# Designs tried in a protein design run: peptides against a protein of PDB entry 4XPM. Part 191

Target 1, 160 residues: chain A of PDB entry 4XPM
Amino acid sequence: VMLHSKNVKGFLENTLKPYDLHSVDFKTSSLQSSMIITATNGGILSYATSNNDVPKNSINEINSVNNLKMMSLLIKDKWSEDENDTEEQHSNSCYPVEIDSFKTKIYTYEMEDLHTCVAQIPNSDLLLLFIAEGSFPYGLLVIKIERAMRELTDLFGYKL
Target 2, 67 residues: chain B of PDB entry 4XPM
Amino acid sequence: DIKGTIAFDTHGNVIESTGVGSQRIEDIGDLSKVTLDAEGFAQVQGDSLLVHLYKRNDITLAVYTSA

## One batch from the design tools (peptide; made by RFdiffusion4, then SolubleMPNN)

Design b2_p28_6_s4 (from b2_p28_6, 12 letters changed)
Fold by OpenDDE base, seed 3:
Structure b2_p28_6_s4 (fold): chain B 160 residues (1-160), chain C 67 residues (1-67), chain A 28 residues (1-28)
Amino acid sequence: as target 1 above (160 residues)
Amino acid sequence: as target 2 above (67 residues)
Amino acid sequence: DPVEEFNKELDKFIQEGLDAIKERLAKE
């Protein structure tokens, strides 16, 4: 089965949802953004944002899109550097994981006051990227992105 | 009486926190080094509060109580 | 839905831990 662009958008929108526990009084905010970007150039293939108050084609929307482009490029660059740095791969900010016999890594990055998490979709030229508020715990963010990647099997092995 | 909680992963990163636990994230460094019993439990006296640990499936839950 | 699924799993884990800890406290 092939995952079409419109289906990817809907998937990313679903990943924005917060966690809300009832065992203890704990609830997160929604993700600020969820994106699939290229590992080569950091180009955005698809994205979703929780900021729905911005009118389409407005100056504010343009600014927000430009901000996403900037963040995606910065994170891609850092990811690329870390993939060639054994010390960074052994830090508490790197999670080696295996999904359906495919190995990948999840990285957490502080971007200004935001908490971000990025992972290469297994055996692909694509990265999945979550951007959250600083109040979103990193451990939970890592689990969130891991669980999300398990649903993207159609993109495993995708090459540009 | 539970005063707060912290759940954290094997990397020492927070999964959730509530109550006094939200103000004691720095405790994770020490709590992660505690040896658990065969059932995955431990008890640690920290500051003025007692910390109860429960670990399963690579997630550790710390529960803060007054006694 | 991976979000909803893990939300339930995490809640279950925490609840199990809380119950187990409370049980041990009662034994002391």
Scores: peptide ipSAE 0.682, ipTM 0.946, DockQ to the pose 0.851
Fold by OpenDDE base, seed 5:
Order: structure tokens, then sequence, then C-alpha cells
Structure b2_p28_6_s4 (fold): chain B 160 residues (1-160), chain C 67 residues (1-67), chain A 28 residues (1-28)
């Protein structure tokens, strides 16, 4: 199945969904944002946000998008640094994973009071980025992004 | 009587926490070092509570009980 | 749906663990 731009947007919107357990009293918030960005410049190719109450083309929406651009750039820079740092790659904040014989890494980053998680889509110039509230546990966030990446096989090997 | 839970991964990061478990995240460091039996179980005396461990598929569940 | 799928898997795991622990406690 071909993953078109509209399909990507819809996919990212779906990743915003929270986890809600019934075995124990545990529920997360929705992700604040879910993004696909370029690994080269941190440019946003597609994004979804849980803050959909803002009218389109409003100043508030513009500010929100600008904030996402800033965060994506900062995270991309940190990711780039860590990809060249052996020590950081062996920390508990780095998860080497293999998906269908493709290798990638998942990183967790604290951004002020937010919990973030980023991973390079296997063999691609793209990063998948999740931004969540501080109450969203990192272990669960890592699993969330790993499971999401497994559904993005159409983007594996994508080069800019 | 279950007082809380913590589920954590092989990196020691939280997957979920409830009840008193949410206040004992620091226990993960010690709990991750506990040797489990062949079925993936263990018990550890914690801070006034008994901790029951269950591990399968790289996820460890810690259950806090009064006894 | 990977979100819904793992939600169910995690619930299943936790419930399995809770039940197994309770069973072991009953045998002690």
Amino acid sequence: as target 1 above (160 residues)
Amino acid sequence: as target 2 above (67 residues)
Amino acid sequence: DPVEEFNKELDKFIQEGLDAIKERLAKE
C-alpha cells in the first residue's frame, strides 16, 4: 500500500492516541505532537497535534507551528550529536532496535517539562518524533514509537 | 492486597506505574538486579511492602503488596 | 492499529502477571 501525504497525516494523527489500561488504573495523556522530520535539517514534512482547537491560519496556530519547528530543530541537533557519540549510544536513553532486518536507534530526550522520543526511520533521511507530557513514561513512549515505525515500511530507505 | 504496580523495560525505564508504585520509581534500580526463577518470578522485601516480580518478553512487572 | 494492539497486549501482560502472582501467593 502506497503511503501518500494524506495517509501519513492520518497515520500521525492516529499515533496521538493515549493508552488506557483496565487491568490497572493507568491512563496516559494523548501525545502533544507526532512528526516526521528530515534528519538533515530538522524540517517538518508532516505533523499532527492534539491541540486542534485553534482556528486555521490564526496567530495561535502560527505560533504553535513555530514552536514545533523550534523543537524539531533542537531535537534533530541533539540526535545528530548523539549519533556521533558512542557514550550516548550506550546510555539508557538509547534503544538500538531492529525492524525487519533494518537497524535503527530510538532516543529519549527531556525537553523542559516534556518527554520526547525520536528515531530514524530505517535507512532513510527521515526521523519520527513524538512529543508528550512529562507524565508519559519513557519506556512506554519508546514502545509506542517502535510500534509506529513498524507501520512505516513505505518510508524505509527514503532518501531526500 | 495490591498497593501499586510498576512495569519497566530492560533499560530500567517505566512503562506504567500505579498506586504506591508511582512513588517508588527509584526501586527499579534494585529490582532490575534481582535474579528471577526459571518461571520469571521473584519476591523482594521493599520499604514496608513486599514486591512481587514477574518478567516476560523483556518487560518486568513489579506488584507491591502489604504482605 | 498499533496503539490499540499494544494497549491490549500490555493489559494482557499485566493481567497475566497479576493472576500468576496471586496464584503463587495462594500456594505459599
Scores: peptide ipSAE 0.690, ipTM 0.947, DockQ to the pose 0.859
Fold by OpenDDE base, seed 2:
Structure b2_p28_6_s4 (fold): chain B 160 residues (1-160), chain C 67 residues (1-67), chain A 28 residues (1-28)
Amino acid sequence: as target 1 above (160 residues)
Amino acid sequence: as target 2 above (67 residues)
Amino acid sequence: DPVEEFNKELDKFIQEGLDAIKERLAKE
């Protein structure tokens, strides 16, 4: 089954879901945003956000989208730098992972008071990006994005 | 008599925390260095609380108890 | 659903750990 733009949007919306445990009293917030962006320019190809309280076509909506664009660009730039930095690739903020024999890396980045993580979709020109509140623990965020990437096999090898 | 928990990964990053564990994230540094037995368990005395460790599949669970 | 799946896995892990620790405490 091929991934269509609508399917990708729905997938990203699903990734927003929080974790809620019953073994212990632990519950996360929903992700603030989930995006697929280009590794080349940081352009947003698809996104989902939990902030749906903004009226359509309002100035606030435009500002929100612009903010996402800015964040995506900043994170893409940092990712690009780290991909060319051996030191950063060996930090605790970098998680080398292998999915179906494809190697990629998950990076965690603190953006102001937000917790973010980004990973290149294997062998593609695309990045998957999660933005969460500062209360969302990084270890869980990393697992979340890894598990999500495993469901995006249709995008493996995607070139612009 | 569980006072809290911390679960963390091999990078020392938190996966979950509850109770007093949420206030003791800094303990992960030392807890990650603890040698576990063959079954993946250990106990560490921390200030007034006892910390019980359980590790499986690269995730460590720390459980804080009074005794 | 990878979110639901890991939610269950994490709960299972924590519960197993809690139970195992409680069991060990009872034997001490």
Scores: peptide ipSAE 0.685, ipTM 0.946, DockQ to the pose 0.853
Fold by OpenDDE base, seed 4:
Structure b2_p28_6_s4 (fold): chain B 160 residues (1-160), chain C 67 residues (1-67), chain A 28 residues (1-28)
Amino acid sequence: as target 1 above (160 residues)
Amino acid sequence: as target 2 above (67 residues)
Amino acid sequence: DPVEEFNKELDKFIQEGLDAIKERLAKE
């Protein structure tokens, strides 16, 4: 499937979906946000949020977007530091993964009361970033972002 | 008589938890060290509950029962 | 849909484990 800007937005919106099991009584919340950002500056290229109840062009919407920008920058900075820190790469917060012979890493970061997960799209200048409530388990969040990243092969190798 | 569950990955991070399992996340450290049989099963007596382990494809399921 | 797919896989895994554990308990 060919990814265009509109397709990416729709894809990110789909990643917001919660998990709901019937084998046991377990259900997650939806992701708060799903984003593709630049690894260089933390700039947001595309994003989706579960909080769509805010009117367009409202002060609340602007504040929400600004908050996403702030979090994106902070997480990008932490990611950049960890990519140059061998000790951090061997912590339980780092998951080395291989997708179609491409190697990348998934990092989990706690941001205030939120659970976040970030991964470099293989061989690219882009990061995929999930932001969830603190109740969203990290192990499940990691699996979620890995599965999502496998669907973004069109972005593998993307350079700015 | 299942009292709860915990599923966790090889890094010791939670995938899902229910019932008493949600209150025993700290058990993962010890449970991850348990030797499983050839079929991926084990039982561990802890506290007043029995913990049943099942592991396949790098995911471990812990089931808490009263006996 | 990768979300729906893993939801099903995880459910299947847990159900498989629960059934297997129950079976072992019945044999004891």
Scores: peptide ipSAE 0.684, ipTM 0.946, DockQ to the pose 0.851

Design b2_p28_7_s1 (from b2_p28_7, 15 letters changed)
Fold by OpenDDE base, seed 2:
Structure b2_p28_7_s1 (fold): chain B 160 residues (1-160), chain C 67 residues (1-67), chain A 28 residues (1-28)
Amino acid sequence: as target 1 above (160 residues)
Amino acid sequence: as target 2 above (67 residues)
Amino acid sequence: SPEEELNEELDKFLAEGLKAIEERLKKQ
């Protein structure tokens, strides 16, 4: 089944859902945002956000989208730098992973008070980006994004 | 009897934390260095609390108890 | 869904871990 843009949007919306680990009485907040962006320019191809209280076509909506654009660009830039920095790739903020024989890396970045996680979709020009509150643990965020990438096989090898 | 928990990965990043564990994230540095037995268990006495460790599949669970 | 599945897998791990620790305590 081909992954259409509407399907991607729905997929990203599902990634926003919080985790409830009731065995230890631990519950997270929802992700603030989940995005697929270009690795080349940091452009947003698809996104989902949990703050749906903003009226459509309002100034607040425009501002929120602009904020996402800014964050995506900043994260893309840092990702690009790290991909060319062997020291950063060996830090605890970098998780080398292999999915179906494809190698990629997961990076965690602190963005002000937010916890972010970004990973290149294997062999593609696309990045998957999660933005969460500072209370969202990085270890859980990494596990979450790795599992999400495994569901995006249709985008493996996607070139712009 | 459980006072709290911490679960963390091989990078020392938190997966979950509850109770007193949420206030002792800094313990991960030392807990990650503890040698586990063949079954993946260990116990560490820390101040007034006993920390029980269980590791499987690169995830370590730390459980804090008073005894 | 994949997210729900992951949630359950993690929760199951934690539950098993707690049980394992409890069983270990009984043997001591």
Scores: peptide ipSAE 0.736, ipTM 0.955, DockQ to the pose 0.881
Fold by OpenDDE base, seed 5:
Structure b2_p28_7_s1 (fold): chain B 160 residues (1-160), chain C 67 residues (1-67), chain A 28 residues (1-28)
Amino acid sequence: as target 1 above (160 residues)
Amino acid sequence: as target 2 above (67 residues)
Amino acid sequence: SPEEELNEELDKFLAEGLKAIEERLKKQ
């Protein structure tokens, strides 16, 4: 199955959905943003955001996109540093995981008042990035991004 | 009578929290060190509340009750 | 969707955990 650009965006939009764990009366907010970015420069290849009520071509939309670009670059830089730091890879903020015999790592990062989670799509030059409010638990965010990566097999091994 | 819950992973990070559990995230450090029985259960006294632990598939559920 | 499935899996785990704890208390 080929993953077209429109399909990727739709996939990312689906990841925005909140969790409702009604058995314990726990419910999250929606993710603020979900992105696929380049591991090289932090460039955004595709993104989805919960803030869809902004008029197109408005200054607010431009500011929103620029903010995403900034966060993408910052997180890419942190990720790159950690990938070259053995100590950081053994912290509680790093989750080594295996998907279909491919090894990758999930990192959690506090970005101002936001909770973020990033992971390299296995054997690729791409990163999957989730941005959530500070109330979104990190453990749940990690589980969420791992499950999402399992659905992106078409991007495994993707090189720029 | 459940007063709250915490679910957490093997890294000690929260998966969910409710009620008094949301105010006792710091308990995870101690709860993660509790030895569970063969069925994955344990009980721990936490100040005025009793904490019931259940672990399966690398997720620990802590339930706070008055008794 | 995978996201909805994960939501249900987690909720099911929590429900089962609560029930398991209740049953354990009855046996003690």
Scores: peptide ipSAE 0.736, ipTM 0.955, DockQ to the pose 0.869
Fold by OpenDDE base, seed 4:
Structure b2_p28_7_s1 (fold): chain B 160 residues (1-160), chain C 67 residues (1-67), chain A 28 residues (1-28)
Amino acid sequence: as target 1 above (160 residues)
Amino acid sequence: as target 2 above (67 residues)
Amino acid sequence: SPEEELNEELDKFLAEGLKAIEERLKKQ
């Protein structure tokens, strides 16, 4: 299945859905944002935001375009630094993973009171980025983004 | 009677937490060091709670009970 | 969907874990 611009947008929208683990009576909120950004400049190629976000006292809401741009740049910078930092790559905030024989890494970052995770789409110039509320557990966020990357094989090897 | 749960990964990060488990995230450090039997089970006596451990596919489930 | 499938897989794991712990207690 070929991924087009509209298809990517729809895919990202689907990643916003919350988890309901009723066996233990645990339920998450929706992701606040889901994005594909460039690893080079942190530019947003596609994004989805939740419409059920609770208004915050911050100047910019998490789902605002301006806030997304800022978050994208900040996370891209942290990711770039960590990719050149052996110590950071061996922390509990870094998950080496292999998808279809391609190696990549998932990083978790605390951004103010938000929980974020980012991963380079294998062999590409693109990053997949999830932004969630602080109540969203990092372990679950990592599992979620790994599964999402497995569905983006059409973007593997994408170069700008 | 279950008082709470914690599920966590091999990095010690939470997957889910409920009940008293949500208040005992710091237990993960010790729970991750517990030696499990061949079937992936263990029991650890806590403060006033018994912790039941089950691990499979790199995910550990901790269940807190009164006994 | 892939997200719904993951949700179900995780929930199933938790359910199986709870049941397994319960069965282990019965054997003791």
Scores: peptide ipSAE 0.735, ipTM 0.955, DockQ to the pose 0.877
Fold by OpenDDE base, seed 3:
Structure b2_p28_7_s1 (fold): chain B 160 residues (1-160), chain C 67 residues (1-67), chain A 28 residues (1-28)
Amino acid sequence: as target 1 above (160 residues)
Amino acid sequence: as target 2 above (67 residues)
Amino acid sequence: SPEEELNEELDKFLAEGLKAIEERLKKQ
């Protein structure tokens, strides 16, 4: 199935869903945000947020989007730095992974009280970014984003 | 019987935690170093709680019990 | 969906782990 812009949006919305591991009585919150951004400038190509109760075209909506833009830029900058830092790539905050023979890395970043996870879509100029509350475990976040990337094969190799 | 759980990955990051496990995340450092038997099991006596370990597919499950 | 499947896989793993530990206790 080919991903179009609308399909990507829907895909990101689905990634927001919480996990319920009832076998151990563990349940997460929904992700705050899920985004695809450019690796060059941190520009948002597509996004989904759990807070959809904000009126359209309202100042609050604009502020929310602007906040996402700010976070995406900050995370992109940190990611760029780490991609040029061997030590950071060998920390426990970096997960080298391979998807269909394509290598990429997953990074976890603490952003104030939020837990974030970012990964370059293989061989592309795009990053997948998850933003969650601090109660969302990093290990689970990593598993989540890895599985999500496996569903974005249409974006593999995407160049701006 | 079960007082809590922790599941963690090979990087020592939490996948899930419940009960007393949520308050013992610091145990992961030591638990990750425990030698498991051929079937992927181990038991570690901490304080009053016993920790049961089960590892499969790079995920370790720690179960805290009173005995 | 992929998310639902992952949720189920993880939960299944945990359930199996709990069961395995329980069986191990019986052996002792």
Scores: peptide ipSAE 0.736, ipTM 0.955, DockQ to the pose 0.871

Design b2_p28_7_s2 (from b2_p28_7, 13 letters changed)
Fold by OpenDDE base, seed 2:
Structure b2_p28_7_s2 (fold): chain B 160 residues (1-160), chain C 67 residues (1-67), chain A 28 residues (1-28)
Amino acid sequence: as target 1 above (160 residues)
Amino acid sequence: as target 2 above (67 residues)
Amino acid sequence: SPMEELNEELDKFIKEGLDAIKERLAKQ
């Protein structure tokens, strides 16, 4: 199935759902945000947020979107720097992964009190970005974003 | 009698934690160094609790029990 | 959904691990 803009939005919304285990008493919060951004400028192509209680077109919504834009840009910058830093690529915050025949990296970044995770969609100019509360374990966040990327094959190789 | 759990990846990052495990994340450093048997199991005495390890597919599960 | 499947997979892993450990304990 071809991934259209609406499909992407819906997919990102689905990634917001929390993990709830039943074998043990473990449940996460929902992701605060899930985004696809450009690796070039950090521009948001699509996003979903769990904070949907804000009225549309309100000042509060504008502020929240602006915040996402800021975070997107900051994370893109960090990602870009790390992609050119061998030492950072060997830190515990970097996960080299292979999806099919494509290699990419997953980075975890602490942004204030938030836990974030970003990964380049294989061979593309796009980044997938998850933003979660500080209580969301990084190991789980990495697994989550890896699985999510595997579902975005339509975006593999996408160039701006 | 399980008192808690920690699951962590090869980078030492938490995947899940419950019970006393949530308060013992710092144990991962030592637990990650434990030699497992051929079946992927180990048992380590950790303070007042016993820690049982199970590793499969690069994920380690630590289970805390009494005694 | 893929995310729900991942949740199930992780839950299954934890359950399997717990059972395996319990089995080992029973053998002691």
Scores: peptide ipSAE 0.696, ipTM 0.950, DockQ to the pose 0.870
Fold by OpenDDE base, seed 3:
Structure b2_p28_7_s2 (fold): chain B 160 residues (1-160), chain C 67 residues (1-67), chain A 28 residues (1-28)
Amino acid sequence: as target 1 above (160 residues)
Amino acid sequence: as target 2 above (67 residues)
Amino acid sequence: SPMEELNEELDKFIKEGLDAIKERLAKQ
């Protein structure tokens, strides 16, 4: 399996889909956004958003993209701080995980009324970022992002 | 018979919630401390509802019933 | 897809838990 830019974006788009259980009456909203960003500057390398109702090349689209850029930068900054803070790494909002013998961490962050989750792609300069509505439970968000990371092995070890 | 459910992880964060469970997220703190039997099962009587616990693979399912 | 599989796995877990609880109740 080889991940190309088009494949990555398509994968991120698939992560937007809601969860819908049938054993119990439980259904989530779609993710607001799913992104791969740089750990160094928070630059967006690939993204998908559930809000595709904005006309292309419009001022509103530009503003929407700019908003994503702002959020990615803020999350990157918070992540960077926590990676240098032992106390934050031992907080309940940090999930140490191991994928294919690589150790990484999943962080949950409250961004205004949004629930966000970010994780460093193992041994890489990249972060995977999920942004969801406040109704999306954190436990499920963490499980979701972990599973997503397991599918991005081609990006493991990616350096800028 | 089921009035609601809560599934939560080892950090006490919700995975799913339904029915009365959605209104009792605060119960997770106490439920996470309950001693389970060898099969990962327990029952806890709380107020008017009985809570049935099932844990496997680091996920705990709480099911609320009237009895 | 992996996301759909995760959805199914979670649903399966919930179902198994519900069945286990029902079985325990039947033994009481």
Scores: peptide ipSAE 0.697, ipTM 0.949, DockQ to the pose 0.840
Fold by OpenDDE base, seed 4:
Structure b2_p28_7_s2 (fold): chain B 160 residues (1-160), chain C 67 residues (1-67), chain A 28 residues (1-28)
Amino acid sequence: as target 1 above (160 residues)
Amino acid sequence: as target 2 above (67 residues)
Amino acid sequence: SPMEELNEELDKFIKEGLDAIKERLAKQ
């Protein structure tokens, strides 16, 4: 199965869904946003948001998109700094992982009252980014983004 | 009877929490240091609650009970 | 979907852990 732009968008939309356990009374909120951005500039290539009640071309929609652009840039900058900081790569906020023999890292970042995590798609110029409410546990967020990344093999090695 | 739960990873970050576990996230620091038996189990006496530990595949589940 | 499968896997893990703990208590 080949990933097209609309397929990627649909995939990101599916990642927004909350976790709902039945063995215990635990349910998360939906992710606020799910994005694929460039590691070079922090530009958004594809995104999905749970706030879809905003009319197209409205001021509120523009503001929401601008907010995503701001967040993507800020997180890309932090990621870039950490990729050049050995100490940060050994903190509890960094998870080295291996997917299909490719090595990458997952970072968690507190952004205001939001919980975020970002990971470089293996051997690519792309980052996968999840933005959630502060109530969303970091450990669960990491597991979620790792599983999501395993489904994006078509993007492995993607260079701009 | 179960009073709450916490599941956490090897970095000490929460995966899920319920009941009294949601109010005792700070326990993870101590719980992560507990030596488990060969089957991945342990019991730790807390303030007023007993904590039952189960670890498998790098995930630790802590279950809080009255006894 | 992969995300739904992950949800089920986590739920299964928690259930298995709870059952294992209950079984351990029953043996003591």
Scores: peptide ipSAE 0.693, ipTM 0.949, DockQ to the pose 0.885
Fold by OpenDDE base, seed 5:
Structure b2_p28_7_s2 (fold): chain B 160 residues (1-160), chain C 67 residues (1-67), chain A 28 residues (1-28)
Amino acid sequence: as target 1 above (160 residues)
Amino acid sequence: as target 2 above (67 residues)
Amino acid sequence: SPMEELNEELDKFIKEGLDAIKERLAKQ
């Protein structure tokens, strides 16, 4: 299935949904944000946020978007740094993974009080980025982003 | 009589936690070093609670019980 | 959806583990 702009947006919105177990009493919060950004500049290609109760064109909306832009840039910079650091790639915060014979890496980053996870979409100039509250466990965040990447095959090999 | 649970990955990061498990995340360091049997099970005495381990597909589930 | 499927898969794993542990204890 071809991913158009609206389809990508909808997909990212679906990733926001909380994890809710029934076998045991465990439920997470929703992701705060889910984004596809450029690996080069950290520019936001597509994004979804949980709190969309802000009126359109309001100053609060502008501030929210600006915050996402800042976060994406910061995480891109950290990711770029780690991709050029062998020690960081062997740290506990780096998960080498293989999806359909494509190799990529998942990184977990604590950004202020938030838990974040970022991964390069295989063979592409794009990064998938999840931002969650500090209560969201990293192990689950990693599993979640890996599963999400497996659904973005249309973006594999995407070059800017 | 389950008092809590922790599920964690091979990096020692939490996947889920409930009950007393949420207060014993620090146990993961030691639990990750426990040798499991051929079926992926182990049992460890931790503090006043008994910890039952089950591992499959690189995910370890720790279940805390009183006995 | 894939995310919902993941949720169910993990839930199934937890249940599987709980049941397996209970069964193992019953044999000891």
Scores: peptide ipSAE 0.696, ipTM 0.950, DockQ to the pose 0.858

